# Designs tried in a protein design run: peptides against a protein of PDB entry 3HUF. Part 28

Target 1, 320 residues: chain A of PDB entry 3HUF
Amino acid sequence: MWIIEAEGDILKGKSRILFPGTYIVGRNVSDDSSHIQVISKSISKRHARFTILTPSEKDYFTGGPCEFEVKDLDTKFGTKVNEKVVGQNGDSYKEKDLKIQLGKCPFTINAYWRSMCIQFDNPEMLSQWASNLNLLGIPTGLRDSDATTHFVMNRQAGSSITVGTMYAFLKKTVIIDDSYLQYLSTVKESVIEDASLMPDALECFKNIIKNNDQFPSSPEDCINSLEGFSCAMLNTSSESHHLLELLGLRISTFMSLGDIDKELISKTDFVVLNNAVYDSEKISFPEGIFCLTIEQLWKIIIERNSRELISKEIERLKYA

## One batch from the design tools (peptide; made by RFdiffusion4, then SolubleMPNN)

Design b2_p28_5_s4 (from b2_p28_5, 12 letters changed)
Fold by OpenDDE base, seed 3:
Structure b2_p28_5_s4 (fold): chain B 320 residues (1-320), chain A 28 residues (1-28)
Amino acid sequence: as target 1 above (320 residues)
Amino acid sequence: EEEKKKKEERKKELKKLAEEKKKELKKE
């Protein structure tokens, strides 16, 4: 989201969130959803127009800002952004930091991009929330992204957390739920005058972890916890691969259980399978191989003695 | 007491998972 602040109290000492939309900026406008009052004698009654676009699909992957358009409203002294005069037809900016000078005002409006990208675990929830979140200037998507800051967990009562949720947790992404998204939708009016009224996602996250025993105490308890072990996995999911990498595992990939040769077996401590393959092929597992699902692995990883538990299970199955 | 109960439930679940895996491996 874009946040504006200003020097010399020209914004009345307030920080304001700018959602996608159009704003008339000037001395003689009243603060509302489409106007930004700036208090200076050097600023025109109606000085500039700010237009913030909705996020692009690219912005979800890059964490880039919503496009920020500035147009001078034919003022005597013009408008500058990052010390450059705004062109007659207006200019568009993709920089994360904008220093906006209105006319000869000695104080600048500082616009900065607060990165917020929300990943969804399922397409149904994305379909439900994407439009509203995009209108808040929040990029949304389903795929893993290095720019992802928040992850929406699907609350199914009594179900195991998904691989996506596990991975989001290990990546130190703030896990949120539908309650937080609902809260975000309600604050849109209140944050017009005070950006600090934005709800803290960390409180939601703390509550999720506290109330769900499937989470470890911290991501650091799990990251590299299996360093030195080797696994083989079915080459089906990039998220599953990245999850296993974050555990510190050496990973080999195969296409089918039939492709597991003696060489792979000799180098592998255990085989990680998806639930469908595990359930279908459990009768045909090669002898002497420890096979498990990611969910079964996760149940071991969240224990303080995960390395000892895995070692004992490997020994039990290799020598059985 | 709640942390002890959670630890005991997790120990029961791990034991159950190990027993279920042992049963799956014994049904061969």
Scores: peptide ipSAE 0.000, ipTM 0.284, DockQ to the pose 0.007
Fold by OpenDDE base, seed 4:
Structure b2_p28_5_s4 (fold): chain B 320 residues (1-320), chain A 28 residues (1-28)
Amino acid sequence: as target 1 above (320 residues)
Amino acid sequence: EEEKKKKEERKKELKKLAEEKKKELKKE
């Protein structure tokens, strides 16, 4: 989201969130959803127009800012952004930091981008929320992204957490739910005057983790917890691969169960399968191989003695 | 059938171990 602050109390000492939309900026406007009052004698009554675009799909992957357009409203002394005079037709900016000078005002408006990218685990939830979140200047998507700051957990009562949720947790992404998204939608008007009134997603996350015994105490408890072990996995999901990497596993990939030969078995401690393959092929698994699902692995990983548990299970299956 | 039974028993034991530990951790 874009946040503006200013020097010399020209914004009344307040930080303000600028959502996608158009703002008239000047000395003789009243603060509202489309106006920014700036208090200086050196600023025109109506000085500039700020236009913030909704996020692009690319912004979800990069964590880049919503496009920020500045237009001078035919003022005597113009408008500058990052020490450059704004062109007559306006200029668009994709920098994360904008120093905006209105006319001869000695104090600048500082606009900065606070990255917030929300990943969804479920396409139906994305479809439901994407438009609303984009109107808040929040990029949204389904695919894994290094720019992801928040992850929407689907609350299916009684279901195991998904691989996406597991991976988001280990990546130290703030896990949120639909209740947080609902709350975000209601604060749009209240944060106009004070950007600090933005709901704390970390509180929502803490509540989710505290109330769900499928999560470990911290990501750090799981990261590299299986260092020194080797696994093989069916190359079906990038998130599954990255999850296993974060556990510190050496990973071999195979394309079919037929590729699980004696050589592969000798080099691996266990095989990780998706639920569909595990359930369909569990009868055909070779003797002496430890096969499990990622959800079964997760149940071991969340335990404090995960290394001992996995070792005992490997021993039981290799030497039985 | 015996191998299927052993695999299902192992799956039940792993589930049971996970559930029992989950109960112990809730009692501490």
Scores: peptide ipSAE 0.000, ipTM 0.228, DockQ to the pose 0.007
Fold by OpenDDE base, seed 2:
Structure b2_p28_5_s4 (fold): chain B 320 residues (1-320), chain A 28 residues (1-28)
Amino acid sequence: as target 1 above (320 residues)
Amino acid sequence: EEEKKKKEERKKELKKLAEEKKKELKKE
């Protein structure tokens, strides 16, 4: 989201979130959802127009800011952004930091981008929330992104957490739920005067982790916890592969259970399967190999003695 | 006490999972 603050109390010492939309900026406007009052004798009554665009798809992957357009409203002394005079038709900016000088005002408005990108695990939830979040200047998507800051966990009571949730946790992404999204939807008016009124996603995350026994205490408890073990997995998802890599596993990929030969069995401690393959083919698993789902593996790795547990299970199943 | 109980329940689930897998492997 864009946040503005200013030098010399020209914004009355307040920080403000700017959501996507259009703002008239000037000395003789009243602060509201479409106006920013700036207190200086050097500023025109109506000085500039700020227009913040909704996030692009690219912004979700890059963590780039919503496009910030500045237009001077034909003022005597113009408007500058980053020491450059704004063009007659206005200019657009994608820099994360903007110093906006209105006319001859000695104090600048400082706009800075706070990166927030929300990944969804569930496409139905994305469909439900994306429009509202985009109107807050928050990029949203389903795919993994290096710019992802938050991950929406689907609350299904009694279900195991998804691979996406597991991976988001290990990546140290802030896991949030629908309750946090509801809070975000309500703050739009309250944060006009105070950007600090944004709900703390870390508090939401801490509560999710505390109340859900499927999470370890920290990602560090699981990262490289299975270093030295080898697994084979069906080439199904990139997230599953990356999850297993974060566990410190050596990974071999196969296309079908028929590819699991004696050589692969000799080099592999266990086989990781998705639920569909596990359920359909459990009656035809190769002898002498430990097959498990990612969810079953997760139940082991969240234990403090995960290495001992996995070793015991490998031994029990290899010699059964 | 609740953390101990959760740990014991998890241990029971893991043991059950291991026993179910051992049964699946024996049905071949």
Scores: peptide ipSAE 0.000, ipTM 0.262, DockQ to the pose 0.007; fails the geometry check
Fold by OpenDDE base, seed 1:
Structure b2_p28_5_s4 (fold): chain B 320 residues (1-320), chain A 28 residues (1-28)
Amino acid sequence: as target 1 above (320 residues)
Amino acid sequence: EEEKKKKEERKKELKKLAEEKKKELKKE
């Protein structure tokens, strides 16, 4: 989201969130959803127009800012952004930091981008929330992104957390729920005067983790917890692969259960399967190998003695 | 006490999972 601040009390000492939309900036406007009052005798009554675009798909993957357009409203002394005069037709900016000088005002409006990118676990929730969140200047998507800051956990996903949620947790992404999204949708009016009134996602995350026994106390408890073990998995999910990598596993991939030969068994401590394959083909599992689902593996990993539990299970199956 | 109870329940679930797998391996 874009946040503006200014020195010299020209913004009344307040920080303001600028959501996607158009703002008239000047001395003789009243602060509202489409106007920014700037208190200086050196500023025109109506001085500039700011236009913030909704997030692009690129912004979701890069964590880049919503495009910021500035137009001077034919003022005597013009408008500058980052020491450059704004062109007659206006200019667009993608820099994360903008110093906006209105006329001869000695104080600048400082605009800065606070990155927030929300990943969704399922397309249904994305479809429900994306429009509202994009109108807050928040990029949204389904795919993993290095720019992802928040992950929406689906509460209706059965008795177990999804692989996406597990991976988001290990990546130290702030996990949020629909209650937080609902709260975000209500703050749009209250944060006009005070950007600090944005709801704390970290508090929501802490509450989710505290109240859900499917999470370990920290990602650090699980990261590299299985270092030294080897697994094999079906080449079906990139997220599943990355999850297993974060556990410190050596990973071999196979295309079908028929590829699980004696050589693979000799090099592998256990096989990780998705639920569909596990449920359909459990009767045809090779002898002498420990097969489990990611969800079953996760239940072991969240235990403090995960290494001992896995070792005992491997030993049990080798001597069975 | 609640943390101990949750830990005991999890230990029971893990034991049950291990027993179910032992039963699956015996049916082959």
Scores: peptide ipSAE 0.000, ipTM 0.285, DockQ to the pose 0.007

Design b2_p28_7_s2
Fold by OpenDDE base, seed 2:
Structure b2_p28_7_s2 (fold): chain B 320 residues (1-320), chain A 28 residues (1-28)
Amino acid sequence: as target 1 above (320 residues)
Amino acid sequence: SEEEKKKKEEELKKKLEEEEKLIEEAEK
């Protein structure tokens, strides 16, 4: 989201969120959803127009800002952005930091981009929320992104957490739910005058973790917890691969169970399968190797004695 | 401190006087 602040009393000492939309900036406008009052002698009654675009798909992957357009409204003293005079037809900016000078005002309006990118685990929830979140200047998507700050957990009562949720937790994204999205959608009008009124996602996250026994106390309890072990990964998602890497595992990737020979079994501590392969291929598992799903592995790694539990299962099959 | 408030008020006053001079120079 874009946030503006100014030196001195030009913005009345307030920090303001600018959502996608159009704003008239000037000395003789009233602060509302489409107007920003700025008080200085050299500032025109209607001085500039700010236009913030909705996020692009690229912005989800890069964490880049919504495009910021500035137009001078044919003022006596003009408008500058980053010490450069705004062109007659207006200029567009993709920088994360903008210093906006109106007329000869000795104080600058500072616009800065606060990154917030929401990943969804479920395409139906993305379809439901994407439009509303984009109107808040929040990029959204399904795929993993290095720019992702928040992850929407799908709460199915009585089901295990998904691989996406497990990975989001370990990569230290803020896990949120539908209740937080509802709250976030309602604050648009209330945060216009005070950016500090934006809801804290960390409180939602703490409540999710506290009330769900499927989460460890922290990501640090699981990160590198399986360092020194080796696994074979079969028919697994990219998220599953990254999850296993965060556990500190050495990973070998295979196309089918038939690719696992005696030599490979001798170098591998266990095999990780998706649920479909695990259920269909139980009869064809290689002898002398421990096979499990990501969900079964997760149940082990959240235990305090995870290394001992895995070691016992590996030993049980070596001596059988 | 009261001294820090007074210093900020004086800095603000100087900046506003500079804006007035720049306006007057642009109107000549």
Scores: peptide ipSAE 0.207, ipTM 0.761, DockQ to the pose 0.963
Fold by OpenDDE base, seed 5:
Structure b2_p28_7_s2 (fold): chain B 320 residues (1-320), chain A 28 residues (1-28)
Amino acid sequence: as target 1 above (320 residues)
Amino acid sequence: SEEEKKKKEEELKKKLEEEEKLIEEAEK
């Protein structure tokens, strides 16, 4: 989201969130959802127009800001952004930091991009929330991105957490739920005058972790917990591979269960399978190798004695 | 501190006086 602050008293000492939309900035406008009052002698009654676009699909992957357009409203003293005069037709900016000077005002309006990108675990929730979140200037998507700051967990009663949720947790992404999204939708009016009133997602995250036994106490309890073990997996999702890497596993990939030869078995402690393959192929598993699902692995990993538990299961199958 | 407040007020006053001068210079 875009946040504006100003030096001195020109913005009444408050920070303001600018959502996607159009704002008239000037000396003789009243502060509201589409107007920003700035008081200085050299500032025109209606001085500039700020237009913030909704996030692009690219912004979700890059963590880039919503496009920020500035137009001078044919003022006597002009408008500058980052010490450059705004062109007659207005200029568009993709920089994360903008110093906006209105006229000869000795104080600048500082606009800065606060990165917030929300990944969804399921397409249904994305479809439900994307429009509203985009209107807040929050990029949204389904795929893993290095720009993701938040991850929406799908809470289905009695379901295990997904691989996406497991990976988001280990990646130290802030896991949120629909309750936080509801808060975001309601705060739009309250945060107009004070950006500090933005709800803390970390509180939501803490409550999720505290109330769900499927999570360890911290990502650090699981990261590299299986260092020194080797696994093989089918060429599955990138999230599954990255999850196993974060556990400290050495990973070998194979295309089919038929590719699991004696050489691979000799170098591999266990095989990780998706649920569909695990359930369909249980009878055809190679002898002498421990096969499990990611969900079964996760249940072991969240235990304090995860290394001992895995070692015990590996030994049982080597000597069976 | 009261001294920091006074200094900020003086800096503000000076900046506003500079704006007034820049306006007057642009009107000549």
Scores: peptide ipSAE 0.208, ipTM 0.764, DockQ to the pose 0.965
Fold by OpenDDE base, seed 3:
Structure b2_p28_7_s2 (fold): chain B 320 residues (1-320), chain A 28 residues (1-28)
Amino acid sequence: as target 1 above (320 residues)
Amino acid sequence: SEEEKKKKEEELKKKLEEEEKLIEEAEK
């Protein structure tokens, strides 16, 4: 989200969130959802127009700012951004930090981008929330992104956490739920005056982890917890691969259960399957190899003695 | 500190005087 602050009293010491939309900036405007009052002798009654665009799909993957347009409203002393005079038709900015000088005011408006990108675990929740979040200047999507700061877990009572949720946790993405998204929607008016009133997602995250036995206490408890073990993976997502890598596993991939030969069995401690393959092909599993789903593996990983548990399962099936 | 406040006020005053000077220079 864009946040603006200013030196001196020109913004009355307030820090404001600028959501996507249009703002008239000037000396004789009243502060509201579409106006920013700035007080200096050289600032015009209506001095500039700020326009913040909604997030693009690219912004979701890059964590880049919503496009910030500045137009001078034909003022006597003009407008500058980052020491450059704004062009007659206005200019657009994608920099994360903007120093906006109105007229000859010795104090600049400092605009800075606070990165927030929300990944959703399921399309239904994305469809429900994406529009509202985009209107907050928050990029949203389903795909994994290095720019992802937050991950929305679906609150289905009694469902196991998804691989996406597991991976989001291990990569230290802040896991949130619909309650946090609802909370974000309620503070929109208050954060216009004080950007510090933006709800902290970390409290939501802590509560999710504390109240759900499907999570370890920290990502660090699971990262490299299976170092030294080897697995073979069949028909899993990219997130599944990355998840297994974060566990410290040596990973081999194969295309079909028929590719599991004696050589692969000799080099592999266990086979990771998706749920569909696991359920359909249980009767055709190769002898002498431990096959499990990622969800079954996760249930082992969250235990304090995960290495001992997995070793026992490997041994049990190797001698069966 | 009170000294830091006074220094900030003096800097503010100086910056406002600079704005006035810049206005006058732009009107010439």
Scores: peptide ipSAE 0.211, ipTM 0.766, DockQ to the pose 0.899
Fold by OpenDDE base, seed 1:
Structure b2_p28_7_s2 (fold): chain B 320 residues (1-320), chain A 28 residues (1-28)
Amino acid sequence: as target 1 above (320 residues)
Amino acid sequence: SEEEKKKKEEELKKKLEEEEKLIEEAEK
C-alpha cells in the first residue's frame, strides 16, 4: 500500500494512504478520495496528477509496489521525482520510495510502499475478496509467494486446519480471517486523513491463534522439531514438501504406493500421504510402516512431546 | 521539548523564506 507523508505543514502533518486511483494534487484542492491538498506558495492550484495502478500478478510474487504515475499539470515550476524532472507526458515509477517535489517547495512529499500481500487458502475466498483488496492496492493470490505477508484462513467449523494454513503459520505469515477482510473493506474512507488508522492484522492473528487449539504457541515450537527423522512422501503439493522441510525431516519422494519397497521402508521412519490416498489405500498399506496424513502429523507436532509421540507410533507399528 | 519545537518552527520559517526567494528569482 502506498503511504505519503511530508515534512512541515504541507500535508497538514498527516500521513495518507493512497489507494489505486487518480489524485489531483495542488494548493487549491480539498482533501478527498481524489484530491490531495498541498500548501506551499510555489505549488499551483492544480499542480500534479498522481495515478496509482491496481496491483499486478508480478507484484504479488515480488512484493513490489503498485505502479505510481506522476504527471505535471503544465505548471510554472514543474514537478520532480527523485530529483528528476517529470516528463511532459508523465512518468511511471516502480521504486518503493519516491521523493516528490512540487514546484519550488522546500519540503518533499515522501511516498513509500508498505508491503502487504495476501495469500488465500481457497479460490472461492480469493474470488470473493480479490477485487476489493486490489482496490486497496493489496496484491492477492492463491500460490505461495516469498512476498506473502498475510494468509487468509478458511474457517470451517469442526475441520482441521489446511496444509496451506500450517505452512503459512510455520513461515511466520500473519494469519487472518474473513472478519479482518471485512474490516479492511470499511477503512478506505477513514484512512484518507490518517494512515495510522489502518487495522492491525497482528491483533486478529493473536486472537485466531489464542482461540484455536490446532495451533502451537509459536512457529518456533514446530520448526525443526522432527530433526533426525526421515519420511517418504507421495509427490503432492510443493507446500506439503516445504512444510515437512520446515519440520526438519529428511524427505524421500515416491510416485505411487507400489514404489514403497523394502529399501525405502528401511530408511524411512514414516510415510506421509494426502487424505485421498490415505482413505482409499488404508487397507493396502505395507506392513511394518507407519503411514499418516499431514493433518495427523500436525496433530502430533503441536504437542509438547511430539518427538516422543512419533517415536512411540513408529515403535508400535514395527512390532505389530 | 519546547526548545525542539522552537527549533523546528525556525527551520520551517527559514525553508519557507527560501521558497519565496526561489520564486522571486524565477520570476525575474
Scores: peptide ipSAE 0.211, ipTM 0.765, DockQ to the pose 0.946

